# Designs tried in a protein design run: peptides against a protein of PDB entry 2QAS. Part 52

Target 1, 120 residues: chain A of PDB entry 2QAS
Amino acid sequence: PPEDLMQYEAMAQDALRGVVKAALKKAAAPGGLPEPHHLYITFKTKAAGVSGPQDLLSKYPDEMTIVLQHQYWDLAPGETFFSVTLKFGGQPKRLSVPYAALTRFYDPSVQFALQFSAPE

## One batch from the design tools (peptide; made by RFdiffusion4, then SolubleMPNN)

Design b2_p17_8_s2 (from b2_p17_8, 6 letters changed)
Fold by OpenDDE base, seed 5:
Structure b2_p17_8_s2 (fold): chain B 120 residues (1-120), chain A 17 residues (1-17)
Amino acid sequence: as target 1 above (120 residues)
Amino acid sequence: NPNYQEEEAARFEAELA
């Protein structure tokens, strides 16, 4: 096929990352996501900009999936990254994840799935 | 459930496998 100098696929992927951002903004609104919607978000833990407790990230050397349903706090979806507090082993941990680090987004309630390429 | 995140994430991965 001819060379795509416009890089439409990349643009489309960026647009789809926007879907995740929008979804998280809905989740961050008062009352959270409308039931039964909930989100599974997978990201590369070693991607640039990812931050969180070292012990936690060390446990997930490649990818990590977080669940936004019932137990999530202070979800703050920014323009380039989102942060959220989740409990691991009963302890609240703050994670900051750039949208660019995402590899998968899924809402099982409606079987809506997105996959993304992220830095290795 | 203190291990909610880990358990739910694991369940999800298992379901997709």
Scores: peptide ipSAE 0.396, ipTM 0.865, DockQ to the pose 0.949
Fold by OpenDDE base, seed 1:
Structure b2_p17_8_s2 (fold): chain B 120 residues (1-120), chain A 17 residues (1-17)
Amino acid sequence: as target 1 above (120 residues)
Amino acid sequence: NPNYQEEEAARFEAELA
């Protein structure tokens, strides 16, 4: 097939990353996500801009999945990345994840899934 | 549940496998 110099697929993927951003903004709003909506977000832990506790990230050298359902705090969805506080082993940890680092987004309540190509 | 994140993430991965 002919090569796509417009890179439409990449543009579509970037547009879909916007869906994740929008969903997180809804999750961050007062009242949070409407039941039973909840989110599973997978990202490349070594992607540029990913930030979090070294001990935590070292346990996930490739990808990590976080769950935004019952236990998440101070969700802050920015324009290029989002940050959130989650508890691991009972300890609150702050994670900062660029949308570009995402590889998967899923809301099982409505079986809505998105997959993305990410660095490494 | 102090291990909520780890357990839910693991369950999700297992479900999609």
Scores: peptide ipSAE 0.400, ipTM 0.867, DockQ to the pose 0.966
Fold by OpenDDE base, seed 4:
Structure b2_p17_8_s2 (fold): chain B 120 residues (1-120), chain A 17 residues (1-17)
Amino acid sequence: as target 1 above (120 residues)
Amino acid sequence: NPNYQEEEAARFEAELA
C-alpha cells in the first residue's frame, strides 16, 4: 500500500486519547460518572512519566489495569496526565499516568473500547 | 473489600481472555 506521509493513524490516536481525557474529566466532576458507567484503564508501567509506589509498580512490570468505579479518590485529569488515589491491599496509593502511556480504555456498561500504542 | 482493585482488574482480564 502507498506510504502515509500524513500519519493519519497517529493523528487519530491523539484524537482518541482526547476521548479518554474527556471521560476522566467527567468522572472527576461532582457526582462522578453517571451510573452504570465505570472505567477500566490499562497502561504501561514503565512508560515515561508514570509515577507511583515502587512496590506496586514492581508487581506489574509491563502493564497494569486500574478500575474507576466505586473506590477511587482525588481523580485529577490534567492536560498531559491524570493522577488518582486507589487502594491496594487496603492501602491508599497515588498513581500518576500520562495519557501517552495508555494502551487500553474500556467502559463495559456500553461496551466502549479503545486501544492505543504506547512507547516501550 | 481491601482488594477491590486487584480483584476487579483480574475479573475484567478473565472476561476478555
Scores: peptide ipSAE 0.401, ipTM 0.866, DockQ to the pose 0.907
Fold by OpenDDE base, seed 3:
Structure b2_p17_8_s2 (fold): chain B 120 residues (1-120), chain A 17 residues (1-17)
Amino acid sequence: as target 1 above (120 residues)
Amino acid sequence: NPNYQEEEAARFEAELA
């Protein structure tokens, strides 16, 4: 078969990452996500650019999933990464995650799912 | 619920397993 010198698959993956960014921007708007929409976001904890408390990240050596539904604060969806404050064990913790670190995005309310290849 | 994140994430993983 012919060789794809355009790298279309990679371009498609990048375009789909844009969906996550757009969804998070909606979530960050006043009033948050329209019910019953809520998000499950999985990412590689050791990917370049991932930032958060050491105690938390150490518990998830490979991947971790965060939930954006009822308890999230100061969601800030930037152009290359997003940051959000979540409570773990009752303590607020700030996470910063590049979109490139994502491996899974899911909204169970409408069963919308996306998968991504992320660096090890 | 102080453990909302952990519990909800775990529930999600269990449902998709």
Scores: peptide ipSAE 0.383, ipTM 0.862, DockQ to the pose 0.921

Design b2_p17_8_s3 (from b2_p17_8, 9 letters changed)
Fold by OpenDDE base, seed 3:
Structure b2_p17_8_s3 (fold): chain B 120 residues (1-120), chain A 17 residues (1-17)
Amino acid sequence: as target 1 above (120 residues)
Amino acid sequence: DPNYQEDQAAAFRKLLA
């Protein structure tokens, strides 16, 4: 088969990461996500750029899944990463996650799923 | 629910199973 010098697969994956970014921007807009949409986001906790409280990240040495539905605050979807405040054990914690660290994105309301390969 | 995140994440894992 011909050699793909354009790296179309990589381009496609980058475009799909854009879907997550766009979805988060919708979630951050006034009124939040339109019911019944809600997001489950899984990411590699040790990926470059991931930051948050050490106690929390230590609890999830490989991957961590967060839920954006009814209990999230100050969601800030940037161009390369997003940050959000979530409560764990009743305590608010700020997480910053690069889109490149994502491994899974899911919206159960419409069964929309995306999977990504992320660096260890 | 102080454990909302943990509970929802657990529910998600069950959903995928």
Scores: peptide ipSAE 0.360, ipTM 0.864, DockQ to the pose 0.877
Fold by OpenDDE base, seed 4:
Structure b2_p17_8_s3 (fold): chain B 120 residues (1-120), chain A 17 residues (1-17)
Amino acid sequence: as target 1 above (120 residues)
Amino acid sequence: DPNYQEDQAAAFRKLLA
């Protein structure tokens, strides 16, 4: 096939990352997500800009999936990354994840799925 | 459920399998 010098697929992925950002902003608003909506977010743990507890990130050397439904706190969706507090093994952990690190976004309530290619 | 995140993530993996 012809070479795409416009890089349309990359532009489309950037636009779709915007969907994730918008969804997280809705989740961070007062009242949270409208039921039954909830989010599964998968990201590369070694991607640039990802930060969190060493023990947690070591447990997931490639990718990890977080769930935003009933137990999440201080969700802060910024322009380039979001941060959130989640409990793992009963202990609160703060994660910071750039949107560029995402590999999967899923809302089971409406079976809405997005997949992304993320750099290492 | 102290392992809510882990349990839900596992359930999700099962769903996609």
Scores: peptide ipSAE 0.374, ipTM 0.867, DockQ to the pose 0.898
Fold by OpenDDE base, seed 1:
Structure b2_p17_8_s3 (fold): chain B 120 residues (1-120), chain A 17 residues (1-17)
Amino acid sequence: as target 1 above (120 residues)
Amino acid sequence: DPNYQEDQAAAFRKLLA
């Protein structure tokens, strides 16, 4: 096949990252996501802009998956990254994750899945 | 559930396996 100098697939992937951002904005709204919707988000922990407790990130040197369903606080979906407070081992931890760091997005309630290439 | 995140993430990985 001919060479795609426009990189349309990359453009499409970036557009699909916008779906994640929009979904998180819905999750951050008062009342949260409409039941039974909930989100599994996987990201590269060493990607640029990822921030969180060192002990937590060290436990997941490549990727980690977080779930946004019943136990999340102060979800703040920005334009380039989102931040959220989650409990790990009973302790609240603040994570900041750029959308560019995502590798997977999934909503089991409707079996909606997205996969992304992320920096290593 | 103090391990809610860990438990759900583990369950998800198994689902995708």
Scores: peptide ipSAE 0.374, ipTM 0.867, DockQ to the pose 0.902
Fold by OpenDDE base, seed 2:
Structure b2_p17_8_s3 (fold): chain B 120 residues (1-120), chain A 17 residues (1-17)
Amino acid sequence: as target 1 above (120 residues)
Amino acid sequence: DPNYQEDQAAAFRKLLA
């Protein structure tokens, strides 16, 4: 097949990462996500820029999925990464995840799914 | 639910299975 010197697939995937960013911005706005929308976000825990408690990240050596539905706090969607506070075992933990580290985004309410290639 | 994240994540994995 012809060579794609434009790297359209990469451009498209990058654009789709923008969907996640936009969704998180909606989630961070006053009132949160419009029910019943909620998000499942999977990311590579060892990707550059990923930050969080060592004990937590150690439990997930490859990928980790977080849920943004009823229990999330201080969601801060930046331009290159987002941070959020979630409770694990009843303890609040702060996670910072670059959009580039994402591997999956899913909203069960409308069965909207996105998959991404992330650095190992 | 102190294990909300863990429980929901587990449920999601099952959903994808």
Scores: peptide ipSAE 0.375, ipTM 0.869, DockQ to the pose 0.905

Design b2_p17_8_s4 (from b2_p17_8, 8 letters changed)
Fold by OpenDDE base, seed 4:
Structure b2_p17_8_s4 (fold): chain B 120 residues (1-120), chain A 17 residues (1-17)
Amino acid sequence: as target 1 above (120 residues)
Amino acid sequence: DPFYQEQQAAAFQQQLA
């Protein structure tokens, strides 16, 4: 096949990352997501800009998946990254994840799925 | 459930696999 010098696939991926950002903004709004919508988000833990407790990230050397349904706090979806507080082992931990670090986004309620190639 | 995140993530992974 011909060489794609426009990098259309990357453009499409960037556009679809915007869907994740928009969904998280809905989740952060008062009242949260409309039931039964909830989100599974997978990201590369070693990607640039990923921030969180060392002990937590060490348990997931490649990827980890977080769920945003009932137990999440202070969700802050910025323009380039989002931050959220989640409990692991009963302890609240703050994660900061650039949208560029995402590899999967899924809403089981409507079986909506996105996959991304994330640089490390 | 103090392990809600871990359990939900694991359940999701099992469904995909």
Scores: peptide ipSAE 0.357, ipTM 0.852, DockQ to the pose 0.910
Fold by OpenDDE base, seed 2:
Structure b2_p17_8_s4 (fold): chain B 120 residues (1-120), chain A 17 residues (1-17)
Amino acid sequence: as target 1 above (120 residues)
Amino acid sequence: DPFYQEQQAAAFQQQLA
């Protein structure tokens, strides 16, 4: 088969990461996500640029899924990463996750799913 | 619910299994 020198699949993956970024920007806007939309985001916890409390990340040596529904604070979707405050065991924790670290994005309300390859 | 994140994430993982 012909060799793809354009790397279209990588371009497409990057474009789809843009969907996550755009969705998070909507979530960060005043009023948050329009109900019933909510987001499940899975990422590689050891990927470059991932940061958060060591005690939290150590519980998830491979992947971690966070939920953006009702209980999330100070969502800040940047150009290369997003940060958000979530409560774990009742304690607020700040996570910073590069979009490149994502492995899954899902909105159950409309069954919209994306999967990504991410470095370990 | 102090364990909202853990519970929702767990529920999602179970759904995917």
Scores: peptide ipSAE 0.353, ipTM 0.852, DockQ to the pose 0.906
Fold by OpenDDE base, seed 3:
Structure b2_p17_8_s4 (fold): chain B 120 residues (1-120), chain A 17 residues (1-17)
Amino acid sequence: as target 1 above (120 residues)
Amino acid sequence: DPFYQEQQAAAFQQQLA
């Protein structure tokens, strides 16, 4: 088949990452997400730019999923990455995740799902 | 619930497995 010199697939994936960013910005707004919307976000823990407690990330050598529903604080969706505070084992942990590290995005309330390819 | 994150994440992973 003809060679795609435009790299359309990569462009499309990048555009879809924009959906995640937009959704997180809605979640960060006053009042949070409109119920019953909530988010499950999966990312590669070893991807460039991922930052968080060593003990936490060590428990998830490949991927980990975080839930943004009722217990999340100081969600800060930046242009290239987002950061959020979540409780693990009762202790608050700050995570910083580049959108490029994402592998899955899901909102069970409306069964909206997205998948992404992320560096190993 | 101090284990909210762990429980919800695990439940989700099981659903998509």
Scores: peptide ipSAE 0.357, ipTM 0.854, DockQ to the pose 0.875
Fold by OpenDDE base, seed 1:
Structure b2_p17_8_s4 (fold): chain B 120 residues (1-120), chain A 17 residues (1-17)
Amino acid sequence: as target 1 above (120 residues)
Amino acid sequence: DPFYQEQQAAAFQQQLA
């Protein structure tokens, strides 16, 4: 196939990362996501900008999946990353994840899925 | 459920297989 000097695939992926950002902004709004929507988000834990408890991240050296349904607090979707508080083993933990670190996004309620190439 | 995150994540991974 011809060489793509426009990098359309990368542009498309960035646009689709925007879908995740928009979805999280809806989730962060008063009332949260409209039932029955909920989100599964997978990301590379060692990607630049990922922040969280060392003990938690060490448990997931490659990828980690979090679920945003019922049990999430202070969801803050920024322009380049989002942060959220989740309970692990009953303990609240704050995670900060750049959209660039995402590898998968899924909403089971409507079987909407996105996959991304993230830094190794 | 104090292990909600862990359980839901595991369930999701199983569905992907």
Scores: peptide ipSAE 0.353, ipTM 0.850, DockQ to the pose 0.895

## One batch from the design tools (peptide; made by RFdiffusion4, then SolubleMPNN)

Design b2_p18_1_s1 (from b2_p18_1, 10 letters changed)
Fold by OpenDDE base, seed 2:
Structure b2_p18_1_s1 (fold): chain B 120 residues (1-120), chain A 18 residues (1-18)
Amino acid sequence: as target 1 above (120 residues)
Amino acid sequence: SEVAREEAEQAAAREAMA
């Protein structure tokens, strides 16, 4: 096939990452997401910029999926990354995830799914 | 409770992808 010098796929991927950012901003707004919308977010745990409890991240050496529905606090969707407090084993833990680290976004309520390429 | 259910769901989701 002809060479794509525009790198449309990369541009599309960036645009789609923007969807995740926008969705998280909705989730962070007062009242949260409109029910029954909720988010499954998968990311590469070793990607640059990912931070969280060492014990947690070490448990998931490749990818990790988090669910934002009923139990999430202080969701802060920034321009390049988002951070959120979630409970693991009943304990609140803070995660910070760059959008570039995402590999999957899913809203089961409407079966909306996105997949992304992320650094290994 | 929804809280307990979500944590279980989250754990399952994480384990499925781990």
Scores: peptide ipSAE 0.081, ipTM 0.713, DockQ to the pose 0.533
Fold by OpenDDE base, seed 3:
Structure b2_p18_1_s1 (fold): chain B 120 residues (1-120), chain A 18 residues (1-18)
Amino acid sequence: as target 1 above (120 residues)
Amino acid sequence: SEVAREEAEQAAAREAMA
């Protein structure tokens, strides 16, 4: 079969990561996400640019899923990464995740799902 | 509570995806 020198699959993946960025910007707006929308975000914990508590990242050496619904604070969706404070076991923890590290995005309220190939 | 449900769901989601 012909060789794809345009790397269309990679371009498509990056475009879809833009959907996550846009969704997070909506989540960061005053009042948060419109009910009943909420987000499940999965990312590679060892990907370049990922930052968070060592105990948490060590517990999940491959990938981890976070939920944004009722408990999230200081959500900051940047152009290349987002950061957010979440509670794990009642303790607030700050995470910083590049969009390039994402492997899955899901909104169960409307069953909207995206999957990504993320580098380590 | 909604708060408790979210924490539990978050933990379950992490384990399910691991």
Scores: peptide ipSAE 0.052, ipTM 0.686, DockQ to the pose 0.529
Fold by OpenDDE base, seed 4:
Structure b2_p18_1_s1 (fold): chain B 120 residues (1-120), chain A 18 residues (1-18)
Amino acid sequence: as target 1 above (120 residues)
Amino acid sequence: SEVAREEAEQAAAREAMA
């Protein structure tokens, strides 16, 4: 097959990562997401720039999924990464995740799904 | 409660996607 020197697939994935960023910005806005919309976000836990509790990240050495619906605080969607406070085992914990680390995005309310290739 | 259910759902999602 002909070689794609434009790297269109990577471009497309970067564009679609922008959808996740935009969705998170909507979630962070006053009033949050319009119900019943909520977000399942999966990311590589060892990707560069991912930060959070060591015990939690160690528990999920490959990837983990977080849910943003009712129990999240201080969602801060930046331009290259987002951070959010979630409860795990009843304890609030701060996560910071680059958009480049994402592998899956899903809104079950409308069955909208995206998949991404992330570096190992 | 909704919050408790969500936390359980989050835990289940993490396990399912891990």
Scores: peptide ipSAE 0.094, ipTM 0.725, DockQ to the pose 0.554
Fold by OpenDDE base, seed 1:
Structure b2_p18_1_s1 (fold): chain B 120 residues (1-120), chain A 18 residues (1-18)
Amino acid sequence: as target 1 above (120 residues)
Amino acid sequence: SEVAREEAEQAAAREAMA
């Protein structure tokens, strides 16, 4: 079969990463997400640009999932990455995750799911 | 509580992806 030199699939995935960014921007707006919407976000912990507690990231050498629903603070969705404060073991921790590091996005309320390819 | 549920849910999600 012919080789796709345009890499359309990659373009499509990048466009869909934009959905995650847009969703996070809505989540960061005053009042947060409209109920019952909430987000499950999975990302590669060793991807370039990922930042967070070393001990936490060390526990999850491949990927980990975070949930944004009732307890998240200072969500800052930038153009290339987002940062957010979440509680881990009762302690607030700051995470910074590039959209390129994402492997899964899910909103259980409407069963909306996206999967992405990310470098190991 | 919703808070407690979320904490447990997040922990479970993280463990599942470990």
Scores: peptide ipSAE 0.060, ipTM 0.692, DockQ to the pose 0.448

Design b2_p18_1_s2 (from b2_p18_1, 8 letters changed)
Fold by OpenDDE base, seed 4:
Structure b2_p18_1_s2 (fold): chain B 120 residues (1-120), chain A 18 residues (1-18)
Amino acid sequence: as target 1 above (120 residues)
Amino acid sequence: AEVEEEEREQAAARAAMA
């Protein structure tokens, strides 16, 4: 097949990562997401810029999925990464995840799914 | 009940990706 010098697939992935960012901004706004919308977010735990509890990242050395519906606090969707507080074993922990580290985004309420190729 | 259900759901989701 002909070589794609425009890198259209990369452009499309960038645009779709923007959808995730926009969705998280809606989730962080007063009132949160409109019910029944909620978010499953999967990311590479070893990707550059990912930070969180050492024990948790060690437990999930490849990918990790978080759910944002009721039990999340201080969601801060920045321009290049988002941070959020979640409970692990009943204890609140802070995660910081670059959008570039995402591999999956899913909203079960409307069966909206996105998949991404993320660098290690 | 919803919060507890979500906690179980999230734990299961994380475990499935381990």
Scores: peptide ipSAE 0.096, ipTM 0.709, DockQ to the pose 0.470
Fold by OpenDDE base, seed 5:
Structure b2_p18_1_s2 (fold): chain B 120 residues (1-120), chain A 18 residues (1-18)
Amino acid sequence: as target 1 above (120 residues)
Amino acid sequence: AEVEEEEREQAAARAAMA
């Protein structure tokens, strides 16, 4: 097939990452996500820009999934990454995840799913 | 109740990726 010099697939992927960003901005708004919406977000834990407790990240050397529904705090969806506080083992932990590190986005309430390629 | 449900979902989601 002809060579795509426009790199449309990459552009489409970036646009779809924008959906995640927009969804997180809704989640960060007062009142949080409108019920019953909630988010499953999967990311590569070793991707550039991912940060969090090393003991936690070491437990998930490849990918990790977090759920945003009721127990999330200080969600800060930036333009290139988001950060959020979640409880692990009863302890609040801060995670920072670039959108580029995402591999999966899912809202079970409406069966909306996105998949992304991410750095190995 | 909702907290327990979410904790279950969190645990399941994380475990699936462990």
Scores: peptide ipSAE 0.085, ipTM 0.713, DockQ to the pose 0.470
Fold by OpenDDE base, seed 2:
Structure b2_p18_1_s2 (fold): chain B 120 residues (1-120), chain A 18 residues (1-18)
Amino acid sequence: as target 1 above (120 residues)
Amino acid sequence: AEVEEEEREQAAARAAMA
């Protein structure tokens, strides 16, 4: 097969990461996501730029999935990463996740799924 | 109720990736 010197797949993946960013921006807007939309976001916990409670990240050495539906606060979708406060065991914790660390994005309400290659 | 449900969902989602 011919060699793709344009690296279209990489460009497409990057564009798709933009979908996640856009979705998070919608989620961060006043009123949150339009129900019943909600997001399952999976990311590599050891990826560069990922930050959060040490105990939490240690508990999930490879990947971790968070759900943004009813209980999320101060969602801040930046240009390269997003941060959000979620409750773990009833306690609010702040997570910061670069979009590059994402491996999966899913909105079960419409069964929209995206998968990404992330650094190991 | 809703809080508990989501917390459970969160836990399940996270545990699935552990």
Scores: peptide ipSAE 0.095, ipTM 0.711, DockQ to the pose 0.431
Fold by OpenDDE base, seed 3:
Structure b2_p18_1_s2 (fold): chain B 120 residues (1-120), chain A 18 residues (1-18)
Amino acid sequence: as target 1 above (120 residues)
Amino acid sequence: AEVEEEEREQAAARAAMA
């Protein structure tokens, strides 16, 4: 069969990762996300560039999901990764996640879902 | 109530992926 030298599938995947970045930028803007929108974000905890509480990352060696709705602070969506403060065991902790580490994005309010392949 | 519900939801989601 013909060989795809353009790598169209990779281009499409990168474009979809851009949707996540854009959504997070909206969530970080003044006023936050318009209700009832909220985000479920799943990522590979061992992926390069992921940083956070050592005990937490050790507890979830493969993937973990975070929810951005009411309890998140200082969301900073950069160009290659985003960082956010969340409560774990009642204590605020900072997480930094490269967009390349994402495996799932979901907004239950409108049932919008995206899935990605991310190596560890 | 929303805070407590969200924390439980996050915990369940993380546990499901472990």
Scores: peptide ipSAE 0.079, ipTM 0.698, DockQ to the pose 0.415

